# Peptides against a protein of PDB entry 7K3S, part 6

Target 1, 60 residues: chain A of PDB entry 7K3S
Amino acid sequence: MEELSGKPLSYAEKEKLKEKLAFLKKEYSRTLARLQRAKRAEKAKNSKKAIEDGVPQPEA

## One batch from the design tools (peptide; made by RFdiffusion4, then SolubleMPNN)

Design b1_p9_4_s4 (from b1_p9_4, 7 letters changed)
Fold by OpenDDE base, seed 4:
Structure b1_p9_4_s4 (fold): chain B 60 residues (1-60), chain A 9 residues (1-9)
Amino acid sequence: as target 1 above (60 residues)
Amino acid sequence: DEKEKEELE
């Protein structure tokens, strides 16, 4: 494995990478919350449909 | 929030 012995990052480059990482973590959290909401909505839709179709709900 | 997005693109 070639160690990417790149030049040491300046203080400014490190701060810019911290900012980018903070932004990406925020967008990840937003996306995760959206995914969890979508999954809950899908489960609720399927449960409503199964009640309407007279299919026994799997007991919780 | 929008200025931070534009600076990261």
Scores: peptide ipSAE 0.035, ipTM 0.658, DockQ to the pose 0.014
Fold by OpenDDE base, seed 2:
Structure b1_p9_4_s4 (fold): chain B 60 residues (1-60), chain A 9 residues (1-9)
Amino acid sequence: as target 1 above (60 residues)
Amino acid sequence: DEKEKEELE
């Protein structure tokens, strides 16, 4: 176990880490929303092709 | 967005 026996983080270092964490959470949420939109768009393309190819849509 | 990234480096 590496002893995290480093000097206690200063107030300024803690605030900088909070800002970094807030930024990373924002970028994560943005990326997740993009991924969810991409998956919905892919499903909508595949469903249009399946209708054109006469494949029965899975009823809900 | 680019300014916020530069401030975090």
Scores: peptide ipSAE 0.036, ipTM 0.662, DockQ to the pose 0.014
Fold by OpenDDE base, seed 3:
Structure b1_p9_4_s4 (fold): chain B 60 residues (1-60), chain A 9 residues (1-9)
Amino acid sequence: as target 1 above (60 residues)
Amino acid sequence: DEKEKEELE
């Protein structure tokens, strides 16, 4: 087992890593929300087309 | 948002 013989992180380095992790979680959540919104918008467009193609035009 | 990215690099 290679002991990952890294010096123990200082308190300041641990706090900086917590801040970086919080930022990455926020950016992930934003990206996921954008993706979910895009997928919902695509479904809503497809549902509108299915309604428009499924109404028989009233013959005159 | 861009300043928060630059401060974390």
Scores: peptide ipSAE 0.035, ipTM 0.657, DockQ to the pose 0.013
Fold by OpenDDE base, seed 1:
Structure b1_p9_4_s4 (fold): chain B 60 residues (1-60), chain A 9 residues (1-9)
Amino acid sequence: as target 1 above (60 residues)
Amino acid sequence: DEKEKEELE
C-alpha cells in the first residue's frame, strides 16, 4: 500500500497538474473525434463497396 | 501543440 501520506502539493505543483489534465482532456477529445471519424469513414467505404458489388445494404 | 506537450513532459 503506497502511503497517501505524501507532503501536500504546493500551489505550483497543483497548477502544473491542472495544465497536464487540461492537455490530456484535449488529446482525449481529439483522439475520440478521430476514432469516430474513422468508424464513419469505414462504414461509408463498406456501404460504397456493397453498392458496387450489388449486395443488399444492411438496414440501419 | 507540440511545444505545449514538450513543456508539460
Scores: peptide ipSAE 0.037, ipTM 0.667, DockQ to the pose 0.014

Design b1_p9_5_s1 (from b1_p9_5 with K6E E7K)
Fold by OpenDDE base, seed 2:
Structure b1_p9_5_s1 (fold): chain B 60 residues (1-60), chain A 9 residues (1-9)
Amino acid sequence: as target 1 above (60 residues)
Amino acid sequence: EEEEEEKLK
């Protein structure tokens, strides 16, 4: 177990870590939303192609 | 809030 017994972070270091964490959470959410839009757009393209190619859509 | 009050002492 590595020594988590280092000097306590200063208030300024804690605030800087909170800001970094908030930024990373925001960028994660933006990336996830882009991925979900891309997956929906790909499904919509593939469904349009499957209808054009006469392939029976698998009813869910 | 508590961490901001400690800076004002």
Scores: peptide ipSAE 0.028, ipTM 0.576, DockQ to the pose 0.007
Fold by OpenDDE base, seed 4:
Structure b1_p9_5_s1 (fold): chain B 60 residues (1-60), chain A 9 residues (1-9)
Amino acid sequence: as target 1 above (60 residues)
Amino acid sequence: EEEEEEKLK
């Protein structure tokens, strides 16, 4: 296993990486919230269609 | 928000 004997990151490089990580965490959270909303909307659409078609909903 | 994304590129 090559030990990545990279030069120690400067203070400025570490702060830049913290900012990038904070941004990526924010975008991840936004994407996750969008995915959860889409999944809820799909479930609600399928439930509405099942009522309209007279099909018994699977009890949760 | 777009200005923060551009600074990270």
Scores: peptide ipSAE 0.040, ipTM 0.671, DockQ to the pose 0.014
Fold by OpenDDE base, seed 5:
Structure b1_p9_5_s1 (fold): chain B 60 residues (1-60), chain A 9 residues (1-9)
Amino acid sequence: as target 1 above (60 residues)
Amino acid sequence: EEEEEEKLK
């Protein structure tokens, strides 16, 4: 049995880790929302260019 | 939520 070879975290250390985790979850969600928006904006730019260049858009 | 009750003894 690998003894979890760490001193037990104090309450204050546990709370600080909970705050950091909440912050990281928020920044992750914000980054995902930005990525999804960027991907939608790229598709919308590519559709405008392909209409301008007379290239048939693959319907998919 | 259950780990907060052990610090009040």
Scores: peptide ipSAE 0.027, ipTM 0.567, DockQ to the pose 0.007
Fold by OpenDDE base, seed 3:
Structure b1_p9_5_s1 (fold): chain B 60 residues (1-60), chain A 9 residues (1-9)
Amino acid sequence: as target 1 above (60 residues)
Amino acid sequence: EEEEEEKLK
């Protein structure tokens, strides 16, 4: 077991890491919301095309 | 947003 005997992080270093983690979680959540919106928009485009290709235009 | 990223470096 290699003891990762790294110097104990100071209070300031721990707070900086908490802030970086909070920022990264915020950016992850924003990116995930964008991805989920894009996937929903793609599904909605594909469903509209399937309706348009599935209706025989009435010949008149 | 860029100013918040610069403060976190």
Scores: peptide ipSAE 0.041, ipTM 0.672, DockQ to the pose 0.013

Design b1_p9_5_s2 (from b1_p9_5, 3 letters changed)
Fold by OpenDDE base, seed 1:
Structure b1_p9_5_s2 (fold): chain B 60 residues (1-60), chain A 9 residues (1-9)
Amino acid sequence: as target 1 above (60 residues)
Amino acid sequence: KEKEEEELK
């Protein structure tokens, strides 16, 4: 294990890294919510089409 | 708030 022989991060550098991490977590959660919404919209589109085409919905 | 999110990019 190479010792991470870096200068200790200043208080300000640590706070900036915490803010970056909080931002990245927020953007991850937003992206995940968008993906989940897209998957629900696709399922709803496919279900509407299968009802219109008279195809039995596979029970979940 | 908006300026702080822009500085993090």
Scores: peptide ipSAE 0.031, ipTM 0.630, DockQ to the pose 0.013
Fold by OpenDDE base, seed 3:
Structure b1_p9_5_s2 (fold): chain B 60 residues (1-60), chain A 9 residues (1-9)
Amino acid sequence: as target 1 above (60 residues)
Amino acid sequence: KEKEEEELK
Protein backbone atom coordinates (compact mmCIF):
# COMPACT_ATOMS: atom_id res chain seq x y z
CA MET B 1 0.00 0.00 0.00
CA GLU B 2 1.60 3.28 -1.01
CA GLU B 3 1.46 5.36 2.15
CA LEU B 4 -0.10 8.66 1.10
CA SER B 5 2.86 10.32 2.91
CA GLY B 6 1.81 13.76 1.71
CA LYS B 7 2.51 16.67 4.07
CA PRO B 8 -0.63 17.54 6.09
CA LEU B 9 -2.61 20.21 4.27
CA SER B 10 -2.40 23.68 5.83
CA TYR B 11 -5.57 25.45 6.98
CA ALA B 12 -5.44 27.64 3.84
CA GLU B 13 -5.10 24.59 1.52
CA LYS B 14 -8.10 22.92 3.27
CA GLU B 15 -10.22 26.08 2.85
CA LYS B 16 -9.21 26.29 -0.86
CA LEU B 17 -10.30 22.63 -1.30
CA LYS B 18 -13.65 23.39 0.44
CA GLU B 19 -14.21 26.33 -1.94
CA LYS B 20 -13.35 24.15 -4.99
CA LEU B 21 -15.72 21.43 -3.71
CA ALA B 22 -18.52 24.00 -3.18
CA PHE B 23 -17.96 25.36 -6.72
CA LEU B 24 -17.97 21.83 -8.22
CA LYS B 25 -21.23 20.98 -6.36
CA LYS B 26 -22.82 24.21 -7.69
CA GLU B 27 -21.76 23.47 -11.30
CA TYR B 28 -23.00 19.86 -10.97
CA SER B 29 -26.40 21.08 -9.67
CA ARG B 30 -26.61 23.68 -12.48
CA THR B 31 -25.80 21.04 -15.13
CA LEU B 32 -28.31 18.58 -13.64
CA ALA B 33 -31.03 21.27 -13.59
CA ARG B 34 -30.30 22.07 -17.28
CA LEU B 35 -30.51 18.36 -18.22
CA GLN B 36 -33.79 17.92 -16.31
CA ARG B 37 -35.23 21.07 -17.96
CA ALA B 38 -34.20 19.81 -21.42
CA LYS B 39 -35.87 16.40 -20.77
CA ARG B 40 -39.07 18.13 -19.55
CA ALA B 41 -39.07 20.42 -22.61
CA GLU B 42 -38.64 17.43 -24.95
CA LYS B 43 -41.50 15.53 -23.23
CA ALA B 44 -43.71 18.65 -23.46
CA LYS B 45 -42.85 19.06 -27.19
CA ASN B 46 -43.68 15.41 -27.90
CA SER B 47 -46.96 15.64 -25.94
CA LYS B 48 -48.01 18.77 -27.89
CA LYS B 49 -47.16 17.08 -31.20
CA ALA B 50 -49.15 13.96 -30.19
CA ILE B 51 -52.24 16.16 -29.52
CA GLU B 52 -51.82 17.96 -32.88
CA ASP B 53 -51.34 14.66 -34.78
CA GLY B 54 -54.47 13.12 -33.08
CA VAL B 55 -52.37 10.30 -31.56
CA PRO B 56 -53.44 9.03 -28.10
CA GLN B 57 -50.93 10.30 -25.50
CA PRO B 58 -49.04 7.45 -23.84
CA GLU B 59 -50.47 7.19 -20.34
CA ALA B 60 -47.81 7.92 -17.77
CA LYS A 1 -18.43 36.74 -7.16
CA GLU A 2 -17.56 36.47 -10.90
CA LYS A 3 -13.78 36.87 -10.18
CA GLU A 4 -13.89 34.08 -7.56
CA GLU A 5 -15.69 31.75 -10.02
CA GLU A 6 -13.05 32.51 -12.71
CA GLU A 7 -10.14 31.76 -10.31
CA LEU A 8 -11.75 28.39 -9.38
CA LYS A 9 -11.93 27.22 -13.07
Scores: peptide ipSAE 0.030, ipTM 0.628, DockQ to the pose 0.014
Fold by OpenDDE base, seed 4:
Structure b1_p9_5_s2 (fold): chain B 60 residues (1-60), chain A 9 residues (1-9)
Amino acid sequence: as target 1 above (60 residues)
Amino acid sequence: KEKEEEELK
């Protein structure tokens, strides 16, 4: 396995990587919250349809 | 704040 013996990152390069990582974590959290909202909305849509169609809901 | 988000794209 080649040890990537890259030159040590400068202080400025490390700070720029921290900023990129913070941004990426924020966008990940936003995307996760959107996914969780979509999943809840789908479950709520399916439950409304099951009530309308007279189908017994699977007990949770 | 908006300028820092644009430099990361």
Scores: peptide ipSAE 0.030, ipTM 0.625, DockQ to the pose 0.013
Fold by OpenDDE base, seed 2:
Structure b1_p9_5_s2 (fold): chain B 60 residues (1-60), chain A 9 residues (1-9)
Amino acid sequence: as target 1 above (60 residues)
Amino acid sequence: KEKEEEELK
């Protein structure tokens, strides 16, 4: 059992960790939104190509 | 704001 009883983080260290966590959450959300936009754009491109190639779209 | 983003890298 590694003693997780290291010296208690100072107030300043805790605030710095909260700021880092807030930054990482923001960058995660931005990256996820980019991925979702890219996935939608890929689907739209593939649908346009399937119409051009005369392939019957699978009815959802 | 830019300076805070640079200190977090």
Scores: peptide ipSAE 0.030, ipTM 0.627, DockQ to the pose 0.013

Design b1_p9_5_s3 (from b1_p9_5, 3 letters changed)
Fold by OpenDDE base, seed 2:
Structure b1_p9_5_s3 (fold): chain B 60 residues (1-60), chain A 9 residues (1-9)
Amino acid sequence: as target 1 above (60 residues)
Amino acid sequence: DEEEEEKLK
């Protein structure tokens, strides 16, 4: 349990941390959306190859 | 992280 017995953050330091957190949340969401698009694109490529190779698609 | 948001209030 690290004693966060540091001096209380100034209002300006807190606002700067809020801005950093908001930026990081935005970049996380952007990266997650890219990953989800990449996974969908990969699944769509693999399904086209499986249809061409005569492999029965697992119906839902 | 909810704990980081609480530290920023």
Scores: peptide ipSAE 0.043, ipTM 0.660, DockQ to the pose 0.012
Fold by OpenDDE base, seed 3:
Structure b1_p9_5_s3 (fold): chain B 60 residues (1-60), chain A 9 residues (1-9)
Amino acid sequence: as target 1 above (60 residues)
Amino acid sequence: DEEEEEKLK
């Protein structure tokens, strides 16, 4: 077992890592929300096309 | 906030 003989992180280094983790979680959540919005918009476009192709034009 | 991104790099 390689002992992870890393020096114990200082309090300041731990707080910096918590801040980086909080930032990364925020950016992940923003990206996920954008992806979910894009997928919803794609489904809404596909449902509009299915309604337009499914209405028989009134013959004159 | 672009300043927060720069402080994290």
Scores: peptide ipSAE 0.038, ipTM 0.660, DockQ to the pose 0.013
Fold by OpenDDE base, seed 1:
Structure b1_p9_5_s3 (fold): chain B 60 residues (1-60), chain A 9 residues (1-9)
Amino acid sequence: as target 1 above (60 residues)
Amino acid sequence: DEEEEEKLK
């Protein structure tokens, strides 16, 4: 077990880590929303192509 | 966003 024997973080170091964590949470949420949009756009593209090609849509 | 990331380094 690596001893967590680091010097206690100062107030300023803790606030800097909270700001970094808030930023990373925002970027995670943005990236997740982008991924979900991309998957929806891919499904919509495949659905449009299957309608154009006369292929039955698989019911979801 | 890049400016905010740079301020956090």
Scores: peptide ipSAE 0.042, ipTM 0.673, DockQ to the pose 0.014
Fold by OpenDDE base, seed 4:
Structure b1_p9_5_s3 (fold): chain B 60 residues (1-60), chain A 9 residues (1-9)
Amino acid sequence: as target 1 above (60 residues)
Amino acid sequence: DEEEEEKLK
């Protein structure tokens, strides 16, 4: 395994990587919240259809 | 924040 003995990152390069990581964590959290909302909306649609079609809902 | 995205490119 080549140890990627890259030159030590400067202080400025480390701060830039921290900023990029903070941004990516924020976008991940936004995407996760969107996914969770979409899953809840899908469950609510399926539940409404099951009531309308007279199908017994699976108990939780 | 489009301005933060542009600063990271």
Scores: peptide ipSAE 0.038, ipTM 0.661, DockQ to the pose 0.014

Design b1_p9_5_s4 (from b1_p9_5 with E4K)
Fold by OpenDDE base, seed 2:
Structure b1_p9_5_s4 (fold): chain B 60 residues (1-60), chain A 9 residues (1-9)
Amino acid sequence: as target 1 above (60 residues)
Amino acid sequence: EEEKEKELK
């Protein structure tokens, strides 16, 4: 067990860590939304190509 | 606010 027995963080250090965590959560959510849009766009392109190439769409 | 007042004393 690593000793979490360091000096308690100051109020200012705790607030700075909360701000960093809020920023990282926001950037994660933006990146996830971009990835989900990209996956949907790729599926839509592949479905259009499969229809054009006469390949039967796998019904889900 | 109460946590800031304790660090200024």
Scores: peptide ipSAE 0.028, ipTM 0.562, DockQ to the pose 0.006
Fold by OpenDDE base, seed 5:
Structure b1_p9_5_s4 (fold): chain B 60 residues (1-60), chain A 9 residues (1-9)
Amino acid sequence: as target 1 above (60 residues)
Amino acid sequence: EEEKEKELK
């Protein structure tokens, strides 16, 4: 059994880790929302270009 | 809230 060879974290260290985790979860969600918006905006730009270039858009 | 009781002994 690998003894979890770490000194027990103090209450203050645990709270600081909870705050860091909450921050990282917020930034992750914000980044995902940006990525999804960027992907939608790219599809909308590509559809406009393909209509301008006379290329049939694949309906799917 | 349950971790505050272990620091008083």
Scores: peptide ipSAE 0.024, ipTM 0.531, DockQ to the pose 0.006
Fold by OpenDDE base, seed 1:
Parts: C-alpha cells; structure tokens; sequence
Structure b1_p9_5_s4 (fold): chain B 60 residues (1-60), chain A 9 residues (1-9)
C-alpha cells in the first residue's frame, strides 16, 4: 500500500469534494431514471405494436 | 461544526 504522502486536505477542500460527490450522485440518479424511463417506453411501444399485429404477448 | 473550530487555532 503506497502511503498517499499528500498534505491533509483542508476543511474547504473536503467540503468541495463532498459537494462534487453529491452532484455526481445526483446526475447518476437522474441518468439512471432517464434510462429506466426509456426502457419502459420501448417495452410499451413494442407491446402496443404486438397487440396491433395480432401477436400473442408473452406474459412477462 | 467541530472541524471548523480546529482551523481557527
């Protein structure tokens, strides 16, 4: 384990890193929610098309 | 709050 021989982070540097981490977590959650919505919309589109084409929907 | 008190000494 290389000792990360860095100067201890100041209080201000630690708070700035906490803020960056909180922002990154928020943007991750937003992106994940967008992806999940897109997948649900695609499933709903394919479902509607299969009903229109008279194909039996596989029960999921 | 306790971390700010250590930077003022």
Amino acid sequence: as target 1 above (60 residues)
Amino acid sequence: EEEKEKELK
Scores: peptide ipSAE 0.027, ipTM 0.556, DockQ to the pose 0.006
Fold by OpenDDE base, seed 4:
Structure b1_p9_5_s4 (fold): chain B 60 residues (1-60), chain A 9 residues (1-9)
Amino acid sequence: as target 1 above (60 residues)
Amino acid sequence: EEEKEKELK
């Protein structure tokens, strides 16, 4: 396996990587919040349907 | 701050 003995990153390259990492963390958090909202909306749809169909809700 | 001062020399 070639050891990627790459030249040490310049300060500017390190700052650019920090900015990219901060962006990716922000997009991850946004995506996670969207997923959690979608899961809550699905649970709310299933509960509404179970009430409409006269099916006993599984107690939470 | 200390890393910026090394790149200006």
Scores: peptide ipSAE 0.027, ipTM 0.557, DockQ to the pose 0.006

Design b1_p9_6_s1
Fold by OpenDDE base, seed 4:
Structure b1_p9_6_s1 (fold): chain B 60 residues (1-60), chain A 9 residues (1-9)
Amino acid sequence: as target 1 above (60 residues)
Amino acid sequence: REKLEEEER
C-alpha cells in the first residue's frame, strides 16, 4: 500500500490543483481535436491520390 | 498566475 502520508491539502491548494486540472483537460481536448483533424486530412489526401492514380476505392 | 496565462496563448 503506498502510504498517502501527506498533510491534508488546504482549500487554496485544492483550488490551485482544480485550476491546473481544468487547464490540462482543455489542452488535452485541443490536442485531441488537432489529432482528429490531422487524421481526416491524411485520409482525404490519400483518397485524392488514389482517385488520381486510378486505384479503385473500397466502398466504405 | 502569469506562467499559466502565457501557456494559454
Scores: peptide ipSAE 0.063, ipTM 0.675, DockQ to the pose 0.014
Fold by OpenDDE base, seed 2:
Structure b1_p9_6_s1 (fold): chain B 60 residues (1-60), chain A 9 residues (1-9)
Amino acid sequence: as target 1 above (60 residues)
Amino acid sequence: REKLEEEER
């Protein structure tokens, strides 16, 4: 086991890392929400096209 | 309207 023998982070360094982690979690959640909206929009577009092309909708 | 467009960005 590599001992994490680094100098202990100061209180200020730990708080700065918590701020960075909170920021990254927020940006992740925002990006995930965009991806989910895009997937729903793509499904809706494909469903509209399948109706226009006369393809029977798979009963979900 | 403007606040909804900001959430889509």
Scores: peptide ipSAE 0.071, ipTM 0.642, DockQ to the pose 0.030
Fold by OpenDDE base, seed 3:
Structure b1_p9_6_s1 (fold): chain B 60 residues (1-60), chain A 9 residues (1-9)
Amino acid sequence: as target 1 above (60 residues)
Amino acid sequence: REKLEEEER
């Protein structure tokens, strides 16, 4: 077991890590929201194509 | 209106 006997982080170092973690959580949430929007847009395009390809044109 | 367009980028 490698003892992670690193010196205990100061209060200021802990607060800086909390700020970095809050930033990374915000960027993760933003990226996830973009990914979810892209997936919804792709599904909406595929459903619109399935409706257009599923309407038999009335033969004139 | 403007705040919704900024959150959409």
Scores: peptide ipSAE 0.071, ipTM 0.634, DockQ to the pose 0.027
Fold by OpenDDE base, seed 1:
Structure b1_p9_6_s1 (fold): chain B 60 residues (1-60), chain A 9 residues (1-9)
Amino acid sequence: as target 1 above (60 residues)
Amino acid sequence: REKLEEEER
């Protein structure tokens, strides 16, 4: 176990790290949701390019 | 269409 050879983080430093971690988790979740939507949209575009040679679908 | 643009923000 590498002993973290540093002064123990103050309460304020620990809270600042928790806030940064909460922010990064939120941004990760947002980016993951965008990536999942993009992958679904790509799959919908490649399947629609196979169907648009056959039938027009209605606007929503 | 409008409900998809609000979720991109």
Scores: peptide ipSAE 0.075, ipTM 0.667, DockQ to the pose 0.043; fails the geometry check

Design b1_p9_6_s2
Fold by OpenDDE base, seed 5:
Structure b1_p9_6_s2 (fold): chain B 60 residues (1-60), chain A 9 residues (1-9)
Amino acid sequence: as target 1 above (60 residues)
Amino acid sequence: EEKLKEEEE
């Protein structure tokens, strides 16, 4: 069994992992913002139909 | 640009 857990990471390897983590966090936040915008756009379409069909909107 | 810093022993 190769001891892949026992070698201390070099400074360069740690910085490369920090950069990868920062990139992944940025792409996650960008994807989450797109998903939230899509859900709001879907809710706004359904709310416009409910107003047109005379259905009472749930008050916030 | 990857600056290799040599670790002096």
Scores: peptide ipSAE 0.036, ipTM 0.591, DockQ to the pose 0.007
Fold by OpenDDE base, seed 2:
Structure b1_p9_6_s2 (fold): chain B 60 residues (1-60), chain A 9 residues (1-9)
Amino acid sequence: as target 1 above (60 residues)
Amino acid sequence: EEKLKEEEE
């Protein structure tokens, strides 16, 4: 067990870390939503191309 | 400008 032997963070330092964490969580969620939209858009493009190329879609 | 108060011990 590494003893977290450090000076206790001040109230102001703790609030600043909470704000940074909230910001990072927000940016993560935005990035994840962009990735999910990109994956759906890529699937839709590939499906359109496979229909145009006369390849039978594998039923899932 | 957020003044970091250096807590002098």
Scores: peptide ipSAE 0.037, ipTM 0.602, DockQ to the pose 0.007
Fold by OpenDDE base, seed 4:
Structure b1_p9_6_s2 (fold): chain B 60 residues (1-60), chain A 9 residues (1-9)
Amino acid sequence: as target 1 above (60 residues)
Amino acid sequence: EEKLKEEEE
């Protein structure tokens, strides 16, 4: 395993990496919330269609 | 205004 013997990051470089990480975590959370909303909307659409078509819903 | 000081190496 190559030890990445890179020069130690400066204080400013570490703060910039913390800011980038905070941004990426925020965008991840937004994307996850969108995905969960889309999945719920799809389930609700399919359930509404199953009621309209007279198909028995699978009991949860 | 964020003044980036260039560190001269």
Scores: peptide ipSAE 0.029, ipTM 0.573, DockQ to the pose 0.007
Fold by OpenDDE base, seed 1:
Structure b1_p9_6_s2 (fold): chain B 60 residues (1-60), chain A 9 residues (1-9)
Amino acid sequence: as target 1 above (60 residues)
Amino acid sequence: EEKLKEEEE
């Protein structure tokens, strides 16, 4: 286990890292919501097509 | 633009 032998982060560096972490958490949440929306849109497209093609929908 | 102060050692 290499000891984290670095100079202690200043108050300003710690605050900057907190801001970066808050930004990354926000972008992660946006990306996740976008992915979930895309999956729902794909399911809705497939269900609409299967109704149009007269194929029985698999019950959920 | 927030200039990173390089720590001069």
Scores: peptide ipSAE 0.037, ipTM 0.606, DockQ to the pose 0.008

Design b1_p9_6_s3
Fold by OpenDDE base, seed 2:
Structure b1_p9_6_s3 (fold): chain B 60 residues (1-60), chain A 9 residues (1-9)
Amino acid sequence: as target 1 above (60 residues)
Amino acid sequence: AEKLRKEEE
């Protein structure tokens, strides 16, 4: 049994970890929203180029 | 940030 002999994190250390986690979640959500916008913009550019190149769009 | 480095000595 590895003794989890780590001193219990102080209240202040726990709050600092919660703040770091909240920050990381916010940055993840911002990055995901940027990625989703980039994918939509790429699809819109490719669709315009496919119409110009005379390639029949696959009808859904 | 500096207070976390004094607990590893």
Scores: peptide ipSAE 0.041, ipTM 0.584, DockQ to the pose 0.008
Fold by OpenDDE base, seed 3:
Structure b1_p9_6_s3 (fold): chain B 60 residues (1-60), chain A 9 residues (1-9)
Amino acid sequence: as target 1 above (60 residues)
Amino acid sequence: AEKLRKEEE
C-alpha cells in the first residue's frame, strides 16, 4: 500500500490545484449570479401580472 | 492529463 498521504505536492502540482480552485470559484460565482437573476426575473414577472390583473380594462 | 505521470521516475 503506497502511503499516498505522505508525499509533499510538487510546486507544479500546487499551482495546478490553485488554478483548478480559481476556476471552480469563478463557475460557482457565475452560477450564483444566474440564480439571483432568475429569482429577480420571477419576482418581476409576478409583479407585472399583478399590475395587469389589477387595471380594469377600459370598456369599449 | 498526461503531464502528472512524468515526475515520479
Scores: peptide ipSAE 0.047, ipTM 0.622, DockQ to the pose 0.007
Fold by OpenDDE base, seed 4:
Structure b1_p9_6_s3 (fold): chain B 60 residues (1-60), chain A 9 residues (1-9)
Amino acid sequence: as target 1 above (60 residues)
Amino acid sequence: AEKLRKEEE
Protein backbone atom coordinates (compact mmCIF):
# COMPACT_ATOMS: atom_id res chain seq x y z
CA MET B 1 0.00 0.00 0.00
CA GLU B 2 1.81 3.13 -1.15
CA GLU B 3 0.81 5.72 1.41
CA LEU B 4 -0.05 8.65 -0.84
CA SER B 5 1.87 10.86 1.61
CA GLY B 6 1.43 13.79 -0.75
CA LYS B 7 3.55 16.86 0.02
CA PRO B 8 2.32 18.61 3.21
CA LEU B 9 -0.22 21.28 2.27
CA SER B 10 1.00 24.86 2.74
CA TYR B 11 -0.78 27.17 5.20
CA ALA B 12 -2.45 28.97 2.25
CA GLU B 13 -3.68 25.65 0.74
CA LYS B 14 -5.12 24.59 4.14
CA GLU B 15 -6.96 27.93 4.52
CA LYS B 16 -8.34 27.60 0.95
CA LEU B 17 -9.59 24.08 1.79
CA LYS B 18 -11.24 25.38 5.01
CA GLU B 19 -13.04 28.08 2.97
CA LYS B 20 -14.22 25.47 0.41
CA LEU B 21 -15.43 23.17 3.22
CA ALA B 22 -17.30 26.05 4.91
CA PHE B 23 -18.98 26.93 1.58
CA LEU B 24 -19.89 23.27 0.91
CA LYS B 25 -21.38 22.91 4.44
CA LYS B 26 -23.47 26.08 3.89
CA GLU B 27 -24.80 24.79 0.52
CA TYR B 28 -25.51 21.38 2.07
CA SER B 29 -27.51 23.03 4.90
CA ARG B 30 -29.44 25.19 2.37
CA THR B 31 -30.27 22.11 0.25
CA LEU B 32 -31.32 20.11 3.33
CA ALA B 33 -33.64 22.95 4.44
CA ARG B 34 -35.22 23.01 0.92
CA LEU B 35 -35.71 19.22 1.03
CA GLN B 36 -37.32 19.40 4.50
CA ARG B 37 -39.65 22.20 3.30
CA ALA B 38 -40.62 20.16 0.21
CA LYS B 39 -41.40 17.07 2.37
CA ARG B 40 -43.56 19.20 4.71
CA ALA B 41 -45.43 20.69 1.71
CA GLU B 42 -46.03 17.20 0.25
CA LYS B 43 -47.37 15.94 3.61
CA ALA B 44 -49.68 18.99 3.85
CA LYS B 45 -51.04 18.34 0.29
CA ASN B 46 -51.63 14.66 1.05
CA SER B 47 -53.41 15.53 4.33
CA LYS B 48 -55.69 18.03 2.50
CA LYS B 49 -56.61 15.42 -0.15
CA ALA B 50 -57.35 12.81 2.55
CA ILE B 51 -59.80 15.26 4.21
CA GLU B 52 -61.49 16.16 0.87
CA ASP B 53 -61.88 12.47 -0.14
CA GLY B 54 -63.02 11.39 3.39
CA VAL B 55 -65.72 14.03 4.02
CA PRO B 56 -68.88 13.39 1.96
CA GLN B 57 -69.64 16.80 0.49
CA PRO B 58 -72.91 17.83 2.13
CA GLU B 59 -75.33 17.93 -0.76
CA ALA B 60 -76.90 21.40 -0.53
CA ALA A 1 -11.65 34.60 -1.96
CA GLU A 2 -13.34 36.64 -4.75
CA LYS A 3 -14.30 33.73 -7.12
CA LEU A 4 -16.30 31.90 -4.38
CA ARG A 5 -18.47 35.01 -3.66
CA LYS A 6 -19.75 35.13 -7.29
CA GLU A 7 -21.38 31.65 -6.97
CA GLU A 8 -23.52 32.83 -3.96
CA GLU A 9 -26.06 34.68 -6.24
Scores: peptide ipSAE 0.055, ipTM 0.663, DockQ to the pose 0.013
Fold by OpenDDE base, seed 1:
Structure b1_p9_6_s3 (fold): chain B 60 residues (1-60), chain A 9 residues (1-9)
Amino acid sequence: as target 1 above (60 residues)
Amino acid sequence: AEKLRKEEE
């Protein structure tokens, strides 16, 4: 294993990396919530269509 | 710091 013998990150560099990590976690959560909303909207659309078409919904 | 704040808005 090559020990990446890089200079130890300063306190300020570590805090900047923590801020970036917090931002990325927030954006991940936002994207996941959008995906979950899209999947719910797709299911709701399919359910509405199947009710309109007189097709019994498969019980989940 | 400033670029990260502008991406949060």
Scores: peptide ipSAE 0.060, ipTM 0.680, DockQ to the pose 0.014

Design b1_p9_6_s4
Fold by OpenDDE base, seed 2:
Structure b1_p9_6_s4 (fold): chain B 60 residues (1-60), chain A 9 residues (1-9)
Amino acid sequence: as target 1 above (60 residues)
Amino acid sequence: AEELEKEEK
């Protein structure tokens, strides 16, 4: 096991890492919301096409 | 600080 014998992070380095982590969590949440919206839009498009093609909708 | 502000724009 490599002992992570790195010098203890300064207070300023720890705060900078917390800010980076908060930013990454925000961008993750934004990306997840976009993905969920895209999946809902795709489902709605496919359902509209299935109705137009006379295919019985899968019961929910 | 500067690198995080550049990514928010």
Scores: peptide ipSAE 0.055, ipTM 0.701, DockQ to the pose 0.013
Fold by OpenDDE base, seed 3:
Structure b1_p9_6_s4 (fold): chain B 60 residues (1-60), chain A 9 residues (1-9)
Amino acid sequence: as target 1 above (60 residues)
Amino acid sequence: AEELEKEEK
């Protein structure tokens, strides 16, 4: 049973892993941007409700 | 290969 564990990755395997890593980084960044947008939208909704309810907005 | 092409659509 050849221990495949020690064979250096081919150029094609390395490029495929770089492509996978670039894709995963892009999807991570997209998901993070969606999460940050959702958090900002929630803060803006809570602020709009607090203005409507006559509650002082926290300035922070 | 095919699994990555499915996630890119």
Scores: peptide ipSAE 0.054, ipTM 0.701, DockQ to the pose 0.014
Fold by OpenDDE base, seed 4:
Structure b1_p9_6_s4 (fold): chain B 60 residues (1-60), chain A 9 residues (1-9)
Amino acid sequence: as target 1 above (60 residues)
Amino acid sequence: AEELEKEEK
């Protein structure tokens, strides 16, 4: 295992990295929520089209 | 602080 032989980060550098990590986690969660909403909207669009085209809905 | 606020807009 290469020891990450970097100089120990200062308290201020560690706090800045924690803030960056918190921001990235927030943006990840926001993006995931958008993706899940898009998938639900696509499913709803496809279901509406299948009803309009007279295709029997697959029973869930 | 200022670099993180620029990425939130």
Scores: peptide ipSAE 0.054, ipTM 0.700, DockQ to the pose 0.014
Fold by OpenDDE base, seed 1:
Structure b1_p9_6_s4 (fold): chain B 60 residues (1-60), chain A 9 residues (1-9)
Amino acid sequence: as target 1 above (60 residues)
Amino acid sequence: AEELEKEEK
């Protein structure tokens, strides 16, 4: 184990890292919600095409 | 603070 032989982070440095982590978690959640919406929209388009083609929907 | 506010725009 390389002991991270760095000086302990100050209170201000720790708070700045917490703010950065909160921001990254927010952007991750936003990106995940966009991806999930895109996947649902794709499934809904494929389902509409399968109904139009008279192909029985594969049961979920 | 200022650097995080630039990433939120």
Scores: peptide ipSAE 0.057, ipTM 0.707, DockQ to the pose 0.013

